# Ledger of designs, part 35: peptides against a protein of PDB entry 5A53

Target 1, 230 residues: chain A of PDB entry 5A53
Amino acid sequence: LVENVKQALFIPGQSCNKNLHDIMVDLSALKKPDMKRFNRKNDIHPFEDMSPLEFFSEKNDCSLMVLMTSSKKRKNNMTFIRTFGYKIYDMIELMVADNFKLLSDFKKLTFTVGLKPMFTFQGAAFDTHPVYKQIKSLFLDFFRGESTDLQDVAGLQHVISMTIQGDFQDGEPLPNVLFRVYKLKSYKSDQGGKRLPRIELVEIGPRLDFKIGRIHTPSPDMVTEAHKKP

## One batch from the design tools (peptide; aimed at target 1 L150)

Design b2_p15_3 (made by RFdiffusion4)
Pose (drawn by RFdiffusion4):
Structure b2_p15_3 (pose): chain A 225 residues (1-189, 195-230), chain P 15 residues (1-15)
Amino acid sequence: LVENVKQALFIPGQSCNKNLHDIMVDLSALKKPDMKRFNRKNDIHPFEDMSPLEFFSEKNDCSLMVLMTSSKKRKNNMTFIRTFGYKIYDMIELMVADNFKLLSDFKKLTFTVGLKPMFTFQGAAFDTHPVYKQIKSLFLDFFRGESTDLQDVAGLQHVISMTIQGDFQDGEPLPNVLFRVYKLKSYKSRLPRIELVEIGPRLDFKIGRIHTPSPDMVTEAHKKP
Amino acid sequence: SAVEEEYHRLMDEAS
């Protein structure tokens, strides 16, 4: 009954550069094998015209899309896009801060591609705040991959950790979201003692513009059997 | 930690 794994399409925008491309490559690796990359630049402006994104979603059968764009106003801009029936469901701009680290900045460890990641979300706003609820929903939907009734404990390899940069009060600017990836190590104490090793990429997301779905589309996308 | 708790929960529910 459940759908196939959602496919991701990574799209370099007209203003995409090498540094932003490196961020795309390393982040796209976490999506393997359910990922495609475009090599050419495309003149796409999602908050002016959504038509091209819907076109690429249909012709490439990708319900998850990431547009790469950079200007001084919006530097290292990663626009995350989800579609339903090849129409836009929601969009959010996540801009990467300059303190980012790539896979090259971390010791390369053995890594089995295609395993179900673990998730940890730190921050009460992930459950109550509309913006951060969308971000939690986005990254769960984006990277969870295969749904299954069966789990091999040996397959519990890595965790995707997302932390809000401190608590905040209403009216203040929205804190960044800290994207971290760790590999698990376990030791004997039955329950193991767990330690973590960072493998990257390390990304601090600055929140930009947001598009939300209409109530009609939410009804269809979230319809229960 | 939260990762250790989630690991133990998944391990308990594993096939």

Design b2_p15_3_s1 (made by RFdiffusion4, then SolubleMPNN; from b2_p15_3, 7 letters changed)
Fold by OpenDDE base, seed 1:
Structure b2_p15_3_s1 (fold): chain B 230 residues (1-230), chain A 15 residues (1-15)
Amino acid sequence: as target 1 above (230 residues)
Amino acid sequence: SAIQERYHELALKAS
């Protein structure tokens, strides 16, 4: 089965700053080789007019897009967009908190380009709450694509951990999602003549705490069409 | 705007 890997397009908005650019570079590195980045700023407001994003989706053959914008109300905002048939499927604003860490803040480790990460999700709401279900779906789709193939454990290099920061009740503001990236490091343990491989998780970055912003959800009809296996 | 606000409200109520 030819793995139909979804392509991602990273777009700096008009208000994109150095911090957002650096975050964009580091996050997009995890999507290589299935990633494009624009070098020019584009004045796009997806919750006002979606047409420019649909145009870019079609012209670049990218079903995943990330728009980088910043304002007083929505600082360090990464708008994640998915398209189906080059039409907007869903969107979500994820604002990066100021405590972010870049790849340069961690020990440099070698990595193989093109290896898909394993995901871990911490928090029951990822399976029950509509917003967190969308986030889970988005990130799985973003990094794994339509791969039905069993993940080759032998090729596993990265783990992405997503954690809901604390408990919440109905009507309360949604807790942040803590995004962490780890590399699997294998150590030869020479303990007692049995070479048991010891595997450790080493954080490699970026480290991002996402505050949830505005959301656009697909129509029931679009959901049905998107889940139809061709 | 209004649809998104309604979804956010619905998402907050459905939890």
Scores: peptide ipSAE 0.021, ipTM 0.523, DockQ to the pose 0.018
OpenDDE base, seeds 2, 3, 4, 5: peptide ipSAE 0.021, 0.021, 0.013, 0.010; ipTM 0.591, 0.608, 0.450, 0.491; seed 2 fails the geometry check

Design b2_p15_3_s2 (made by RFdiffusion4, then SolubleMPNN; from b2_p15_3, 8 letters changed)
Fold by OpenDDE base, seed 1:
Structure b2_p15_3_s2 (fold): chain B 230 residues (1-230), chain A 15 residues (1-15)
Amino acid sequence: as target 1 above (230 residues)
Amino acid sequence: SEIQKKYHELMAKAS
């Protein structure tokens, strides 16, 4: 089975600043080799006109896009876009809080390009709440693609942890999603006659706290078409 | 940790 790995395009918006650029570089490094970055700023407003993004999706053969913008209302905003047939499927704004950490803030560890991360989700809402379900789906789709072969488990080097920051009730503002990246260190432990590998997690970055912004959800028809196995 | 539990579960499924 040729794994159809989804390609990602990172787009600096007109309001992209140095911090967003650095975040873009660090996050996109986790998507290598299946990633493109634009060097030029593009004036794109996805919730006003989606046509430029559909054009870029088709022209670059990328079904994943991330637009980097910043304003007073939406500071450090990463708009994640998915397309199906080069048409917008869904969009979500995830604003990075000011307490972010870059890869340079952590101890440099060897990184193997092309390894798929393992995901962990903490919070029941990832399975029940429509917004958090979309976030879960998005990040799994972004980094793993459609099939996780069991063979990829033997090569697991990275864990991405996504945690909902606290409990919330209906009608309350949605808690932030805490994005953390760890490297797995396996130690041979002779504990108890079973060679169970002892695993330690070392944070490698980036560290991002995402505030949830605007969302575009697909039509029921697009959901049906996107889930049709060819 | 929950991550360790999930890793062990995943490794157990892969073995």
Scores: peptide ipSAE 0.026, ipTM 0.666, DockQ to the pose 0.537
OpenDDE base, seeds 2, 3, 4, 5: peptide ipSAE 0.022, 0.022, 0.022, 0.025; ipTM 0.637, 0.659, 0.645, 0.674

Design b2_p15_3_s3 (made by RFdiffusion4, then SolubleMPNN; from b2_p15_3, 6 letters changed)
Fold by OpenDDE base, seed 4:
Structure b2_p15_3_s3 (fold): chain B 230 residues (1-230), chain A 15 residues (1-15)
Amino acid sequence: as target 1 above (230 residues)
Amino acid sequence: SAIAEKYHELMARAS
């Protein structure tokens, strides 16, 4: 099965600033080589009109898009968009908290471009709550694709950790999602072939805490079409 | 570590 790796397009909005640009550069580096970035700002308001994003999806052959905007109400906002057949499937606003760290804040380590990361999700809501299920699905789709071969485990270099920041009850504000990236180091255990390798995790960045904003969910018909295995 | 446990689980399945 040729895994159709989904291509991502990063779009600076009209209100994109230096911090968002730097975040965009660092996050998009994890998606290389399957990533495009616009150098120009685009005036796009996806929750008002989705048509420009559908146009960009088709024109660039990208089923993943990230729009970078910032306002007083939605500071450091990354709108993640998925398309199916170049039509909007879902959208979610994830606002980056001010405590973010860039790749330059960590020790630069070499990594192989194009390797699939392993994901870890911490928090029961990733499997039960519709918003966190969407976030889980989005990030898996964004960085890993549909299938994981056993060969991907042998070449594993990156771990992406996503943690729900605390517990919450119905009607309470949704906790932030803590996004962390680690390089995995594997060491052979000296005590005979029976012990699994020891691993060490080194944080490499970026470090992002996401506040959840607005969400667009697909129609039941689009869900059915998108899950039809070819 | 949950990550280490998950890695070991995946490696055990791959072997």
Scores: peptide ipSAE 0.151, ipTM 0.764, DockQ to the pose 0.583
OpenDDE base, seeds 1, 2, 3, 5: peptide ipSAE 0.145, 0.026, 0.122, 0.091; ipTM 0.770, 0.675, 0.752, 0.734

Design b2_p15_3_s4 (made by RFdiffusion4, then SolubleMPNN; from b2_p15_3, 7 letters changed)
Fold by OpenDDE base, seed 5:
Structure b2_p15_3_s4 (fold): chain B 230 residues (1-230), chain A 15 residues (1-15)
Amino acid sequence: as target 1 above (230 residues)
Amino acid sequence: SAIQEKYHELAARAS
């Protein structure tokens, strides 16, 4: 079963600002061609009423949504939403820290649209802690693209790195997740007659440090339904 | 794959 590529919808909220718009543009570029963006602001409060998001999911046939909002309490907030059967599956608020970098802050490199990123996750909590497990699952799901079994290594052009910023103990605030995007550059090194391909990572952006906000977790029943192979 | 392992290593260093 070729899993259909999940479509993403980027929604500017009523409080969307220029910085969030720019971040939205840059992040959504990584999801092309499987991305839609609204040009109009929408007054959506997903943790108060999820119905508008379910409506947009169905109307746009998008199982991934990102709501862009900003307030004093939740500055540069990207709410990532997943739906199953056009019903809310899970939600997570990821607030972008002020130290963000846009694609324009990096050396412009040619990028082929539609190639799948390789992911790297740094931090044991991505495999053990429920919140970081959700983040890992979300980003893998968001950028997975077409389920070609053959990750043709020949087609790998970029790496998305996600790092938990430091260790934490139970009861402490959850560390930020550092989101980094790198392009793979292969250099032919002529050192000693054996052309060993030298691979270098070049950061291409965007650079985002995510502060974790509110979370909505799926019911056990929805988890079971979402994992049922058709 | 050895290439994937190398990419993971490089990504971990670049982070």
Scores: peptide ipSAE 0.019, ipTM 0.558, DockQ to the pose 0.103
OpenDDE base, seeds 1, 2, 3, 4: peptide ipSAE 0.018, 0.019, 0.018, 0.015; ipTM 0.508, 0.545, 0.508, 0.535; seed 1 fails the geometry check

Design b2_p15_4 (made by RFdiffusion4)
Pose (drawn by RFdiffusion4):
Structure b2_p15_4 (pose): chain A 225 residues (1-189, 195-230), chain P 15 residues (1-15)
Amino acid sequence: LVENVKQALFIPGQSCNKNLHDIMVDLSALKKPDMKRFNRKNDIHPFEDMSPLEFFSEKNDCSLMVLMTSSKKRKNNMTFIRTFGYKIYDMIELMVADNFKLLSDFKKLTFTVGLKPMFTFQGAAFDTHPVYKQIKSLFLDFFRGESTDLQDVAGLQHVISMTIQGDFQDGEPLPNVLFRVYKLKSYKSRLPRIELVEIGPRLDFKIGRIHTPSPDMVTEAHKKP
Amino acid sequence: DEEELFEMLKEMEKE
């Protein structure tokens, strides 16, 4: 009854550069094998015209899309896009800070591609705040991959950690979201003692513009059997 | 034996 794994399409915008491309490659690796990359630059402006994104979603059968854009106003801009029936469901701009680390900045460890990641979300706002609820929903939907009734404990390899940069009060600017990836190591103490090793990429997301779905589309996308 | 059983369950799950 459940759908196939959602496919991701990574799209370099007209203003995409090499540094932003490196961020795309390393982050796209976490999506393997359910991912496609475009090589050329495309003149796409999602908050001016959504038509091209809906076109690419249909012709490539990708319900998840990431546009790469950079200007001084919005540097290292990653626009995460989800579609329903090849129409836009929601969008959010996540801009990467300059303190980012790539896979090259971390010791390369053995890594089995295509395993179900673990998730940990740190921050009460991930459950109550509309903006951060969307981000939690986005990154769960984006990277969880295959849904299954069966889980091999040996397959529990890595965790995707997302942390809000401190608590905050209403009216203040929205804190950044800290994207971290760790590999698990377990030791005997039955329950194992767990330690973590960072494998990257390390990304601090600055929150930009947001598009939310209409109530009608939420009804259809979240319809229960 | 347990590994073979798990593989069989995974095959069944795919059908």

Design b2_p15_4_s1 (made by RFdiffusion4, then SolubleMPNN; from b2_p15_4, 8 letters changed)
Fold by OpenDDE base, seed 1:
Structure b2_p15_4_s1 (fold): chain B 230 residues (1-230), chain A 15 residues (1-15)
Amino acid sequence: as target 1 above (230 residues)
Amino acid sequence: KEKEEFLKLLEEEKK
């Protein structure tokens, strides 16, 4: 089964700084080998004009894009973009809080490139609230794609945890999403002659707390087209 | 506590 793995393009915006660059490098490492990064800054404002992103989607054959920008209003902003047929499907701004940790802040662990992570979502809103449903869909699509072959479970080395930071009511600001990455470490514990496989989770980074910004939702027609399996 | 809950979730997804 040729997994139609979606390719990701990471784009530094004009306001991209060192911190965002480092975050970009570390997050994109989890998407290897299905990732491209631009080395040059591009002046793109996706909520004002989406046409440059559609152009990049087509030219790079990437249906996933991440734009790295920073301003006073939207500090450490990662705009996640999905395209369908090289047209914008949806967009969401996720601003990284200042308490972020890079891979260098954790114990360096070797991992196999190209293995898909398992996801865990903590918070009922991931299944009920439209914004968090979009976030869930986005991250699953970004790292796993549509075809979860059961064979991927046998090669499981990473877990991505996404947690909604606290409860919220209607009309309240949406809580941050806590993004955490763990490596599964199998230990053969010799307890009483039966080697019970013990699995431990080791955080490997990056550690990102996402503040939710602006959202572009797909049209109903585009949703229907995107879900049409050929 | 959070780690144990997380491990439980992982075991449930493997079933």
Scores: peptide ipSAE 0.020, ipTM 0.581, DockQ to the pose 0.037
OpenDDE base, seeds 2, 3, 4, 5: peptide ipSAE 0.017, 0.016, 0.016, 0.015; ipTM 0.572, 0.554, 0.551, 0.539

Design b2_p15_4_s2 (made by RFdiffusion4, then SolubleMPNN; from b2_p15_4, 8 letters changed)
Fold by OpenDDE base, seed 4:
Structure b2_p15_4_s2 (fold): chain B 230 residues (1-230), chain A 15 residues (1-15)
Amino acid sequence: as target 1 above (230 residues)
Amino acid sequence: KEEEEFLKKLEEEKK
């Protein structure tokens, strides 16, 4: 079953600032061509009323949404929303730390639009802890693109790395998730007359450290419905 | 050239 590529909608909230807008542009570029952006600010408070998001999901045929907001309590907040049947499935707030880097902050290396990234996850909690499992699921769902059987390793141009920043115990604050994007560069190394192919990872941006905020999880019934294979 | 044009386009989308 070729899963249809999920479409994403990026929504600037009323409190969206220039930094968040720039982050939105750079991050959404990784989702091209399967991405829409609103140019106008929208007064949406998803943890108070989800109805506007469900409306936008249906109207734009997007099962992925990202709301860009910023406040003193939740600075540079990216609320990631998924819908199923145009109803809210889950939500998570990921606040971008001030140390972020844009694509323009890196060497003039870019990804090719429309190519699927390879993901790497560092941290056992991505497989065991419910919050990090949701994050892993979300980002895989967000950036996987079309399942073409012919994803030849030959077509891999970039890697998205997600790392849990440090160890934590039960009851401790959840560590940030470090989001990094790398381009694969092939070099011919001449070592002693043998041209060996060398592959290097070069960071291309954006560089985002995500602080975890509020979370909405689906009901068990919604989980069951969303995982029903047709 | 293509990479530079891509970056230029993104910078225009940030205006």
Scores: peptide ipSAE 0.492, ipTM 0.934, DockQ to the pose 0.029
OpenDDE base, seeds 1, 2, 3, 5: peptide ipSAE 0.459, 0.010, 0.471, 0.016; ipTM 0.926, 0.547, 0.928, 0.564

Design b2_p15_4_s3 (made by RFdiffusion4, then SolubleMPNN; from b2_p15_4, 11 letters changed)
Fold by OpenDDE base, seed 5:
Structure b2_p15_4_s3 (fold): chain B 230 residues (1-230), chain A 15 residues (1-15)
Amino acid sequence: as target 1 above (230 residues)
Amino acid sequence: AAAAAFAALKAAEAA
């Protein structure tokens, strides 16, 4: 089974700054080798005109896109886009809070390129609330692809944790999603003749707190088409 | 192992 791994395209918008560029580089490193990055800024406004993104999706054969923009209203904004048949399926704005940490802020560890991360989701809303369901679906799709091959536990190197920051009621602002990346470090503990495999989690970055912005949801027809397993 | 990793993740996020 040729694992049809979805390719990601990272696009600097016209308002992309150094911080966003650094975040883009670090986040995209987790998607290697299945990512492309544009080096040039592109004037794209996806909530006004989606056609440039559909064009880039088709031209680059990327069904995942991330647009990096920043404004006074939407600072450090990562717009995550998915396409189906090179048409926009869904979009979500995730704004990175100022307390972000880059890979350079953590201890450099040996990294195997191409290993799929395991995800953990903390917060009941990931299973019940439509926006958080979309976020969960997006990140699973972005980093794991369609085939949940049984991650051989022996091949598990990274864990991505996503946590909803606090409880909320209907009508309240949606809490941020805390994005954390850990490397599993296996130690052979020679304690007392029982080699208990000790697994430690080491944060490797980036550390991102996502504020939720604008959302585009797919049409019911596109949902039906995208869930048709070939 | 997965349960311990999950507990460690929850503890690390609460800190």
Scores: peptide ipSAE 0.028, ipTM 0.713, DockQ to the pose 0.027
OpenDDE base, seeds 1, 2, 3, 4: peptide ipSAE 0.027, 0.026, 0.025, 0.025; ipTM 0.704, 0.700, 0.689, 0.698; seed 2 fails the geometry check

Design b2_p15_4_s4 (made by RFdiffusion4, then SolubleMPNN; from b2_p15_4, 8 letters changed)
Fold by OpenDDE base, seed 4:
Structure b2_p15_4_s4 (fold): chain B 230 residues (1-230), chain A 15 residues (1-15)
Amino acid sequence: as target 1 above (230 residues)
Amino acid sequence: SAKELFEQLLKLEKL
């Protein structure tokens, strides 16, 4: 079965700044080779008009898009878009907090391009709350693609961790999502004549804390069509 | 924490 790996398009908006550009470069490096980046800024306002994104989805054959914008109200905003049949399925604004770290802030570790990361999700709301379920679904779709068979564990190099920052009640602002990337290191330790495999997680970046912004949810009809297995 | 994540991964390897 040829896995239909979803292609991603990274789009600088008109308000894209140096920090967002650097974040875009580093985050998109995790999606190589299944990623395109525009070098030119595009004046796109997806919550006002979605038609330019549908056009870019079709023209570039990309079912995943990330729009990079920044304003006083929505600083370091990454709008994640999914399409189905080149039509908008869903959108979510994830604003990167100022405490972000780039790949250059970590010890450079070589990684193989094109390996699928393992995901870990921390927080019950990823399974119960509609917004966090969408975030979980989005990031799994973005980096993992379709679920491959069990054999891919032997090639595991990267772990992406997503954590909900604290507890919240109904009517409270949604906590940030902490995005972390780790490299798996296997060591053979000889402790007391027994070779125990020791696994260590080393953070490799980027480090991003996402504040949740605006959301567009799919119509019930689009949900039904997108879940129809061919 | 990285420690908690590590403990979770160790639980997944035992499955």
Scores: peptide ipSAE 0.026, ipTM 0.656, DockQ to the pose 0.032
OpenDDE base, seeds 1, 2, 3, 5: peptide ipSAE 0.022, 0.021, 0.019, 0.022; ipTM 0.639, 0.631, 0.631, 0.634

Design b2_p15_5 (made by RFdiffusion4)
Pose (drawn by RFdiffusion4):
Structure b2_p15_5 (pose): chain A 225 residues (1-189, 195-230), chain P 15 residues (1-15)
Amino acid sequence: LVENVKQALFIPGQSCNKNLHDIMVDLSALKKPDMKRFNRKNDIHPFEDMSPLEFFSEKNDCSLMVLMTSSKKRKNNMTFIRTFGYKIYDMIELMVADNFKLLSDFKKLTFTVGLKPMFTFQGAAFDTHPVYKQIKSLFLDFFRGESTDLQDVAGLQHVISMTIQGDFQDGEPLPNVLFRVYKLKSYKSRLPRIELVEIGPRLDFKIGRIHTPSPDMVTEAHKKP
Amino acid sequence: SKVVNIDMDPDMFEH
């Protein structure tokens, strides 16, 4: 009954550069094998015209899309896009801070591609705040991959950790979201003692513009059998 | 290997 794994399409925008491209490559690796990359630059402006994104979603059968854009106003801009029936469901701009680390900045460890990641979300706002609820929903939907009744404990290899940069009060600017990836190591103490090793990429997301779905589309996208 | 039963994920996560 459940759908196939959502496919991701990574799209360099007109203003995409090498540094932003490196971020795309390393982050796209976490999506393997359910990912496609475009090589050319495309003149796409999602908050001016959504038509091209809906076109690419249909012709490439990708319900998840990431546009790469950079200007001084919005530097290292990653616009995460989800579609339903090849129409736009929601969009959010996540801009990467300059303190980012790539896979090259971390010791390369053995890594089995295609395993179900673990998730940990740190921050009460992930459950109550509309903006951060969308981010939690986005990254769960983006990276969880295959849904299954069966789990091999040996397959529990890595965790995707997302932390809000401190608590905050209403009216203040929205804190960044800290994206971290760790590999698990377990030792004997039955329950194992767990330690973590960072493998990257390390990304601090600055929150930009947001598009939310209409109530009608939410009804159809979240209709229950 | 140890294999365990888990609940399946939904098609999409709600906000």

Design b2_p15_5_s1 (made by RFdiffusion4, then SolubleMPNN; from b2_p15_5, 12 letters changed)
Fold by OpenDDE base, seed 2:
Structure b2_p15_5_s1 (fold): chain B 230 residues (1-230), chain A 15 residues (1-15)
Amino acid sequence: as target 1 above (230 residues)
Amino acid sequence: RVIIKVPLDPNLFKD
């Protein structure tokens, strides 16, 4: 079963600023070619009314959406939305900290568009804590791309690293998730007859520290329906 | 076996 690649729609909210726009451009570049961007601001408040997002999901055939908003309470907020059957499945607010770096802040490396990223998750909570499990699921789903049976090792171009920033206890604020993107650089080592391929990771950006905001979880019924493989 | 050592520290690549 060739799973259809999930398309992402990036939506500037009414409060979208230049920083969010730049972040949107850079993050969406990682989702090419399976990405659409709106150029116009849309007044959407997903935690108040989800209907506009469901409409956009259906009209654009995008099961992934990212709403870019900014307020004093929720600065540089990227609301990640997933739909199932064009209905809201889940949502999560991820606020980008001010220490972000854009692709322009890194050495420009040529990369092939559409190559499937490798993922690394650092922090046990990605497997145990409901919020971090949702984040893990979201990003795996968001960037999974085409399921090619061919592990074209040559197609392994980049690594998306997600790290939970520090330990936390129950009742404490959830640590940020550190989003990093690395390109694999292979060197032919000519050293000493044993050609051990040297692989280096080079950060390519964007560099985003995500503060976790509001979450919408799917209904049990939607979970059941979404997990029904045809 | 290509062992990809992913640095656990997202800041390890601070030049």
Scores: peptide ipSAE 0.018, ipTM 0.480, DockQ to the pose 0.038
OpenDDE base, seeds 1, 3, 4, 5: peptide ipSAE 0.011, 0.010, 0.011, 0.015; ipTM 0.409, 0.399, 0.398, 0.451

Design b2_p15_5_s2 (made by RFdiffusion4, then SolubleMPNN; from b2_p15_5, 12 letters changed)
Fold by OpenDDE base, seed 3:
Structure b2_p15_5_s2 (fold): chain B 230 residues (1-230), chain A 15 residues (1-15)
Amino acid sequence: as target 1 above (230 residues)
Amino acid sequence: RVVIKVPLDPNRYKV
């Protein structure tokens, strides 16, 4: 089964501001060519009514959506939505902390569009805690790109790192997730006639610290349907 | 086998 590459739709909400727009542009650049952006604000409240998002999913043939909103309670909020059969599967609010960095804040490196990133998830909770498991699943699904049978390491240009910020106990507030993007740089080190390929990681941005907000989890029935192999 | 070591984020600890 060749899983079709999931298309993403970026939606500015009514409260979208310049900072959120810039973050949207930079994050969506990593999803090219499998990305659409709206240029107009839309008044959408996904935790009150999901029907407008289901409509946009179907109309645009996008199974991934990101709604950009900002309020006093939920500043720089990116609501990530997944659909299955154009119905809402899951949602999560990820609020970008004020210390964010844009692509313009880093040394411009040419990147090839459409290459599959490698992921690293730093923190045990990504495998054990339901919220962090959802975040892991979401980001893997969001940036999976074309399934090339060639796990050719030669085609690996980008690494996305996600890190849980510190430890936490049951009942404590969930730590932020640190989102980082790196480019692989290969150096020919001519040290003493032995060409050892040295690979370095160079941060390229954006740099985002995500505070976790509200979550919508799929019904058990939708989980079963979404995991059915045709 | 190319092993890519991703550096630990300096901000990984709660300040």
Scores: peptide ipSAE 0.365, ipTM 0.852, DockQ to the pose 0.041
OpenDDE base, seeds 1, 2, 4, 5: peptide ipSAE 0.000, 0.008, 0.007, 0.010; ipTM 0.327, 0.387, 0.392, 0.409

